# Designs tried in a protein design run: peptides against a protein of PDB entry 6IDX. Part 204

Target 1, 380 residues: chain A of PDB entry 6IDX
Amino acid sequence: KELAKLSADVTFATEFINMDGIIVLTRLVESGTKLLSHYSEMLAFTLTAFLELMDHGIVSWDMVSITFIKQIAGYVSQPMVDVSILQRSLAILESMVLNSQSLYQKIAEEITVGQLISHLQVSNQEIQTYAIALINALFLKAPEDKRQDMANAFAQKHLRSIILNHVIRGNRPIKTEMAHQLYVLQVLTFNLLEERMMTKMDPNDQAQRDIIFELRRIAFDAESDPSNAPGSGTEKRKAMYTKDYKMLGFTNHINPAMDFTQTPPGMLALDNMLYLAKVHQDTYIRIVLENSSREDKHECPFGRSAIELTKMLCEILQVGELPNEGRNDYHPMFFTHDRAFEELFGICIQLLNKTWKEMRATAEDFNKVMQVVREQITRA

## One batch from the design tools (peptide; made by RFdiffusion4, then SolubleMPNN)

Design b2_p21_3_s2 (from b2_p21_3, 14 letters changed)
Fold by OpenDDE base, seed 5:
Structure b2_p21_3_s2 (fold): chain B 380 residues (1-380), chain A 21 residues (1-21)
Amino acid sequence: as target 1 above (380 residues)
Amino acid sequence: SEFDKKRFAKMRKQQEAVAKE
C-alpha cells in the first residue's frame, strides 16, 4: 500500500526503478502464486504500484514479458476476480496497447471484444469505463486493415446493445469519464465513414452507376404500370433517364454521377440514399414522388438535399476528427441502431423535406433551408 | 476512487496523443 502511494512520486519511482524494484513487481505478477494470505490485496497494490511506476515513462512498456501479459489478460478473463485487480488489469492492458504496437499485437491475440462485453454488464461504472477505454485503445492501435473488423465488432448488435442498455440506459448517472470514453468510441466509429466520405464516385464505374439507376428504379418503376415501358429508342431512354434524374433532384440531370465527385461527402451520400431507398422504401418513394409531382417550383431536390445533408451531418458529427481529451459529448442515438448514421440521415432528410414545405422554399432558398435544418439537428 | 480519476485523466491524454501519431 505504501509502495503504491510512493510510486506516484517521480523521485521515489526513479530510485525504486534504479534498484530494480519494477522487476520485482513484475515477477510477483508473473508467479501467479495464489497461496498467500491476502494475495488479492497484495496483488491489487502490486498492480497499482506497477502502473504508477510505468506512468513516469522511465521504463519502456516493451520490457513487459509475455507471461506478465498473459497474467493480466487472465485476470480480465476470470469471472471471479477482485474489483480492484480487474480495474488495475484493464488499466494496465489499455496502457500496454497504447504504448506499444508489439504489446498491442500480443494483447489482441489474448483478449477479444467479446470478453470485454462481460465487463460492460456490471453495475460498477469504473469497470465499464476501463473496458470501453481498452476497446478504444484496441481500436486506436489497430492497423488500418483491421479497423473495419473492429468497427464491425462494434456494429455487432451485441456490443452496441450492451453499451446502450447497461451503460447509457443504466440506473446511474453517467460520469464524465464514461461520457468521454463513449465520445472516443463514437469518434472512432464515425471515422470509419471518412473513407466513403472522401471517396469520389468514378463516373466510369458501372457498379456505382447501377446504384444511381437502382435509386431511379425504386422511385419510378415500383409504381409504374408495366404498360408505360417506353419504346425501344436508346435516345428516348436517355431522355427519359434525364427526366427521372431531374425528378430525383440531382444537380447534373444528364450524369448524376458527377454530383458524387465532390468530397466530402462523396460516395457516403450515395450510400445513405441507397440505404433509405432499400430499408425505408416507403419513406424514400414518398419523398421523391411528392416532390417529383410538383410543378409549382416548390419541389425539394432530393438528390441535392441528400448530398448536402450528408455533408452537413459529417460536419456536425465531426467525421474524420481525432479524439479530443477535453470532450465528453456523445450521442446516445448512435448506440440505438447498427446503421445509426444512415438512420440519422433518414430522420434528417424527412426533417429537411418537412422544413422545405413549411418554408415554402424554392431552389433559391436551398441554403436557408439547410441552415434552419442545421439548427434543428443541433438542438435535438 | 481518487486513483481512478487520476488514471482516467492520464488515459484521455494518452489516447489523444496516440490518435495524433
Scores: peptide ipSAE 0.589, ipTM 0.962, DockQ to the pose 0.859
Fold by OpenDDE base, seed 3:
Structure b2_p21_3_s2 (fold): chain B 380 residues (1-380), chain A 21 residues (1-21)
Amino acid sequence: as target 1 above (380 residues)
Amino acid sequence: SEFDKKRFAKMRKQQEAVAKE
């Protein structure tokens, strides 16, 4: 206990480290010797002192052994551990993950997000905060190829639902520290959209063109058997598609793929449109057909609106921004659905279509409608 | 605890620093 307090002093820490004191603390953890009287209390102070000593940045985190990592991971994985030991162990793991890529790799092998879910199902908000902080650290240090796996793990209905039900909808006020960690988790989750937001459509990619064609099919051929996919070739078909792409509200009626070459929002807009068309087909068809049947210049251009709305949502949600230490603002809505961004898009595109009608807008009013919609979204 | 408050303050700062690396 006294050591843990003194370890916060840099002068003491320097002397203690020079005396190999930190090695003694690590060996105490590595030994796992539960036979000592007051082992739990001693271990809690040992872990506290270790963390305070390491916080001076005098010793590299890479000095820790694999045995030490396994012991700390073991304390996190044990169903009955002292609260102080658990808190310190989570804090140590988070620090190890942040400070060393080599430690990240070892920890990512020893600890799953599934194990951390158990620490979210507790009444202790500090434990929950440490658990989310460790998830955030793992997310931050994940190589780009594994970030999508972590996203998928977050999109796993279980982690999201546990955070929603046990953290956000808990019978207790969310403390600032938890709000910050939820904010960070949200930012990191939104940053997974950045790749798609910055991906330009290749107009020569047939698979991407087939998605645009599928949007057309869902809107206009919903009663036609998919077996009668009209073959590629005739000028009459190109002219018919141009009319359909105009009715869909694309800016480039001849080649709608060109509308997705602008980044942001790039392919993310197409993903949102396809999600709406497949998951909310009735809403999609309604929005498209209500505007495609109008000859009064009050048609809401769905394709253009979807692209600009996706861009606007990326701006509002600050997609691609790094987490800021001072921010604590998170949106509980993003924990309600695994495809929360696409669902938000689906709500907002309906709002846009409604606002367009209410304003009796024309194509010249497009920017004004978007401004009103922005204000409506930011006030909600 | 007071320790946890100080720790969380360090954690948020370090997470931001790592995000900027």
Scores: peptide ipSAE 0.597, ipTM 0.964, DockQ to the pose 0.849
Fold by OpenDDE base, seed 2:
Structure b2_p21_3_s2 (fold): chain B 380 residues (1-380), chain A 21 residues (1-21)
Amino acid sequence: as target 1 above (380 residues)
Amino acid sequence: SEFDKKRFAKMRKQQEAVAKE
């Protein structure tokens, strides 16, 4: 206990480290000594002292043995561990992950997100905060290929649902520290959208062109009387598609692919449009047809609106920004659905269409409508 | 605890630092 307290002092820490004191502490943990195992309080203070000593940055985290890592991981994986030991063990693992790529690799092999989920289902908010912090650390240190896998693991209904139900919707106020860790998790999740936001459409990519064609098909072929004989020449089809792309509200009616070459929002806008068209087909068709049947110049250009709305949402949500120490603002909505960004887009595009109608807007009012919609979204 | 509060503050700083790396 006194050692743990004194370990916060840099002078004491320097002297203690110079006397190989930290090595003695690590060996005590490694040995699993019956003394430490029988006295949970003594182990908790040992782990506290170790962490406080390491926080001075005098000793490299790479000095830590595999045996020590396994002992700490063992305390996190054991069902009946003292709260203090668990808290210190999670804090040590988080620090190991952040400070050493070699320790990250070892810890990522020993600890699954599934094991950390059990620590989210507890009444102790500090344990929950440490567990989310360790998840965030693992996410930050993951190589790019594994970041998508971790994101997919977060999209796995289980972790998201547990955070939502046991943390966000818990019967207790969320403390500032938990709010910050939820914010960090959200930022890291939004950064996965950055790739798509910065991906330009290739107008020559047939698969990407087929998505635009699918948007047209969903909007217009459901109403096309089968009497449109397949025999109209290729030119008549091109002219028909140009009309359809105009009705869809694309800026480039001849080649809508050109509307997705600007980054941001690049392909992310097309992803949102396709999601809306497939998952919320009735809403999509209604929005398109309500505007396509107008002859009064009050048509809301869906394609242009979807692109600019996607860009606006990326700006509002700060997609691609790094986590900031001072921020604690998180959006509970993003824990409600695996495709929460696309669902938000679907809500906001309906709001935009409604606002356009209420304002009796024309194409000249486009920027004014977007500003009103921005204010509505940011106040919600 | 007071320890946990101080620890969380350190964790925030370190996470931001690592994210900027």
Scores: peptide ipSAE 0.587, ipTM 0.962, DockQ to the pose 0.869
Fold by OpenDDE base, seed 1:
Structure b2_p21_3_s2 (fold): chain B 380 residues (1-380), chain A 21 residues (1-21)
Amino acid sequence: as target 1 above (380 residues)
Amino acid sequence: SEFDKKRFAKMRKQQEAVAKE
């Protein structure tokens, strides 16, 4: 206990480290010897002292043995562990992950998201906060090629549902520390959209053009079997498609692919439109057909609106921004659905379409409508 | 605890630092 307290002092820490004291602490953990009187209390203070000593940055985290890592991971995986030992073990794992890529690799092999999920189902918000912090650390240290897979594993319906039900909708008010870790998790999850947001459409890519054609098909040919490949469309078909792309509200109704060459929002806007068209088909068809049938210049251009709304949502959600230590603003709605960004887009595009009608807007009012919609979204 | 408050403050700072690397 006194060692744990004194280990926060840099002078004491320096002297203790120079006496190989940290090696003694690591060996106590590595031994796993439960034969000592007050073992749990002693171990909790040993882990506290170890963490406080390592926080001085005098000793590299790479000095830690595989046996030590396995013992710490073991404390996190055991069903009946002292709360203090569990909290300190989670904190040590988070620090190991953040400070060393080599330790990250070893820990990522030993710890599953499933093991961390059990620590989210408890009433102790500090344990929950440490568990989410460790998830965030694992996400931050993940290689770029594995980051999406980790995100998909972390975005699993189970983890999301547990965070929603046991953390966000828990019987206790969310503390600032938990709110911050939820914010970080959300930022890291949204930053996976950055790739798509910064991907320009290739107007020459047939597969990407086929997605735009599918949007047209869903809107205007909903009963037609997709097996009618857009064969060599006669000049009459090209003229028909140009009209349809105008009715869809694309800026470039001759080549709608050009509307997706602007980054942001690039291909992310097309992903949102396709999601809406497939998952919320009735809503999509209603929005498109209601505006395509207007002859009064009060038509809401769906394609343009979807692109600018996607861009605006990226700006509001700060997609591509790094997590800030001072921020605690998380959106509970992003824990309600697996594709929460696309669902938010689907809500906001309906709001935009409603607001456009209420304002009796024309194409000249587009920016004013977008400003009003931005204010509505940021107040919700 | 007071320890946990200090620890969470360190975690915030370190996560931001690692995100900038």
Scores: peptide ipSAE 0.596, ipTM 0.964, DockQ to the pose 0.820

Design b2_p21_3_s3 (from b2_p21_3, 14 letters changed)
Fold by OpenDDE base, seed 5:
Structure b2_p21_3_s3 (fold): chain B 380 residues (1-380), chain A 21 residues (1-21)
Amino acid sequence: as target 1 above (380 residues)
Amino acid sequence: SELDKKRSAKFRKLQEEVARE
């Protein structure tokens, strides 16, 4: 206990480390010897002292043995561990993962996200915070292939549902540190959209063209009585599609694929449009048809608006940026929906369409509308 | 907590390291 307290002092820490004191602490953990009276209390103080000593940055985290890692991981994976030991073990693992790629690899072999989810199902917010922080550390340090796997595991309704029900909707106020970890998790998850955000549409890719055609089909062919199938002329079809793409509000009415060659938001905008059209079809059709039927120059260009809104959302959510330590702002919707970004887009495009009408905007007011919408989104 | 401050400082260093790579 006294050692744990003194270990917070840098002068003491330096002298204690110079005396190989940290090695003694690691050996106590490595021994795993439960035979001592008050072992749990002693171990909790040992782990506290170890953390406080390592926090001075005098000793590299790479100094720890594989046996030490396995013991600490064992305290996290075993269900019947003292809460004080569990908390410190989660904190140690997080620090190991963050400070060493070699330790990350070893820890990722010893623990699963599923085991960490079990520590979210508790009433102790400190345990929950350290569990999410370790998940975030593993996510941050994972190679790209494993990040997608972790995201898929996160996209598994279970982790999001557990966070939502046990953390966000918990009977306790969310502390600043928990809010920060929720923010970090949000940022790391939305960073997986970076690939799509930076993917240019290939105008020669037929599959991508078929998506744009599907947007047209959903908007205009769903209500078209089969009798108005205009005759066989390829030119009349091209002219009809150009009109439809104009009514959809694409900037390039002749070749809408060109609107998706700009990165950001690239293909991510098309993904959002397709999601809206398929999952929220009534909302999509309403937005498109309400603006396509207007002859008063007050039409909201859906295609252009969707692209610029996707770009704006990427900027607001800082897609492709690393988490910032000073931030603790998270969106609860991130934990309520499987496709939270696309759902956010669907809400924001309705807000944009509403704001456009309220402002009686024209195409010249586009940037002004986008500025107002940005302010509305950032204040919500 | 003091732990939270230290953790924050470590995270900052990590972000600075990752941003330099």
Scores: peptide ipSAE 0.018, ipTM 0.552, DockQ to the pose 0.378; fails the geometry check
Fold by OpenDDE base, seed 3:
Structure b2_p21_3_s3 (fold): chain B 380 residues (1-380), chain A 21 residues (1-21)
Amino acid sequence: as target 1 above (380 residues)
Amino acid sequence: SELDKKRSAKFRKLQEEVARE
């Protein structure tokens, strides 16, 4: 206990480290010997002193042995560990993951996200916070392939459900640190959209063009079986499609694929549009047809609006940016929906369409409408 | 806790380092 307090002082820490004191602490953990009286208390203070010493940045985290890592991971993965040891072990693992890619790799082999999720199902908000923080650290340091694996629909759904039920809907106020970790998790999850946001549509890719055609089909040919896509595009058919793409509100109504070549938001806008069209078909059809039947120049251009809204949402959510310290703002919808970004898009596109009507906007007012919508979204 | 304060400070430092790379 005294060592743990003194370890906060840099002068003491330097002297203690020079005396190989930190090596002695690591060996105590590595031994795993529960035969000592007051082992749990001693271990808790040992882990505290270790953290305090390592926080000075004098010693590299890479100094730790694989045996040390396994012992610490063992305290996290084993049931019925003392809460004080568990808390410190989570904090140590987080620090290891954050400070060393080599330690990340070793830790990722020793622990699973499923084991960390179990630590969210407790009443102790501090344990929950450290568990989420370790998940966030693992997510942040994961290579792209592993990040996708962590983001798989099942793991994410389960994690979100547990956070929603045990953290957000808990009978206790969310502390600042927990709110920060929820913010970090949100940012890291939305950063998975960066690839799609930065992916340009290839106008020559037939599969991508077929998605745009599907948007047209859903809007205007809802009763037509997709199997009956009539063959050769006669000039009359091309002219008909151009009219349909104009009614859909694409900027390039001749070749709508060109509207998705701008990054951001690239293909992410098309993904949002397709999600809306498939999951919220009635809403999609309503928005498109309400604006396509107008000849009064007050038509809300759906295609253009969807692209610019997707870009705006990426800016608001800071897609591609690292989590900032001191931010604690998270969107509750992130934890309530599996497709939270697409659902947010679906709400915001309806808000945009409403705002456009209320303002009696024309195409010249587009930027003004978008500014009003931005203010509405950021205040909500 | 004092531990939580230091952890927060370390997280700051790490974010600053990652933001510089």
Scores: peptide ipSAE 0.017, ipTM 0.526, DockQ to the pose 0.497; fails the geometry check
Fold by OpenDDE base, seed 4:
Structure b2_p21_3_s3 (fold): chain B 380 residues (1-380), chain A 21 residues (1-21)
Amino acid sequence: as target 1 above (380 residues)
Amino acid sequence: SELDKKRSAKFRKLQEEVARE
């Protein structure tokens, strides 16, 4: 107990480390020997002292043995009655993951997100906080190829559900530390959009052009009897598509693919449009047709609006930025849906369309509308 | 680093919890 307290002092820590004291602590954990009286209490103090000593940054985290890692991971993965040991073990694993890529790799082999989810189903908010913190650490340190897999995994969907039900909708106020971890998880989840946000459309890619054509089809051919497929020449068909792309509100109505060559938001805007068109088809068709049927200069250009809105949402959500320390602003909505960004886009595009109408905007007012919409989104 | 400050805050909290036991 006294060692754990004194370990917070840098002078004591330096001297204790110089005496190989930290090695003694690691060996105590590695031994796993429960034969000592008050083993659990002793272990809890040992782990506390170890954490405090390591926090001084005097000793590299890479000094720990694989046996030590396995013991600590064992305290997290096995049913332990001792909450104090569990809490400290979660904190140690978090610190290991954050400080060493080598330790991350070893820990990622020993523990699963599924095991950590069990620690979210408890009434102890401190345990929940450290469990989310470890999940966040694993997510942050995961290689890029594994991040998407981690996010798409059933475990991640389940994680969001468990967080929503047991943390956010829990019968207790969320502490600042938990709010920060929820913010971090949100940021890390949105950072998965960065690749698509920075992906330029290739105007020569047929598959990408087919998506734009599908947007046109959903908007205009869904109500047209297939019998009116004008069998007439290729030129009339090109002219028809140009008109349709103008009605869709693309800036480049001759070649809409060019509107998606700007990064950000690149292909992410097209993904959002396609999601809206497929999942919220009635809303999509309504927005497009309301603006395409207008003969007045008050049409809201859907295509341009969707692109600029996607960009604006990326800016508001700070997509591609690392989580900032001291922020604790999380949005519960992002834990309610698997495709929360696309759903947010769907809400915001309706808000934009409404705001455009209310302002009686023209194409010249576009930037003013976007500013008003930004203010509306940031105040919500 | 800011991360180190955050870690230190967590560890201090753990110490306070152990001190109350």
Scores: peptide ipSAE 0.018, ipTM 0.549, DockQ to the pose 0.056; fails the geometry check
Fold by OpenDDE base, seed 2:
Structure b2_p21_3_s3 (fold): chain B 380 residues (1-380), chain A 21 residues (1-21)
Amino acid sequence: as target 1 above (380 residues)
Amino acid sequence: SELDKKRSAKFRKLQEEVARE
């Protein structure tokens, strides 16, 4: 107990480390000797002292033995461990993962995300916080292939559901540390969009062109009188499509694929548009038709707006950026829906369309509308 | 927290405002 308290002092820590004191602490953990009276209390203080000593950054985390790692991982993976030991073990594992790629690899073999999720179902907010922190650390340090596996819809859905039900909707106020870990998890989740945000459309890819054509189909073919005989020559069809792409508000009416060659937002904008068109079809059709039926210069260019809005959302959400220390701003919406970014886009595109109408905007006002929408989104 | 409730309420309010139009 006194050692744990004194270990917070840098002078004491330096002297104690110089005396190989940290090695003695690690050996106490490694021995697993339950023979001592008050073993659990002693172990909790040992782990506290170990953490405090390591937090000074004097000793590399790579100094720990495999046996030590297995003991700590054992306290997290085994049932009926003392809460005090569990808390410190989670914190140690987080620090190990963050500070050493070699330790990450070993820990990722010993612990599953499923085991960590079980620690979210407890009433202890500190345990919940360290469990999320360790999940975040594992997510951050995972190679891209394993990040995608961690991102698998079931694991993410289950994790989000548990966080939503046991943390966010819990009867306890969320502490600053928990809010930070939720923010980190949100940022790491949004970083999965970076690939699509940086993917350029290939104008020659037929599958990608078919998506643009599907957007046209959903908007206009539902109203097309069957009297448009399939026999109008290929040129008339091209001219018709050019008109439709103009009505959709694409910048390049001849080849809308060119609008998605700019990164950011690249293909992510097309993904958002397709999601809106399929999942919120009535909203999509309403937005498109309301603007396409205007013979006035007050038409909101949907295609251009969707692209620029997607880019703006990526900027606001800092897609592709690392989580910042001291930020605690998370959006509960991202824990309620699997496609939360696309749903956010769907809300924001309606807000944009509304703002465009209220401002009586023309194409010349586009940047002003976008600025107003940005302010509205950032204040929400 | 009250802040989380306020943000959630603001997002919900934004959704409700968009849904009323």
Scores: peptide ipSAE 0.006, ipTM 0.352, DockQ to the pose 0.024

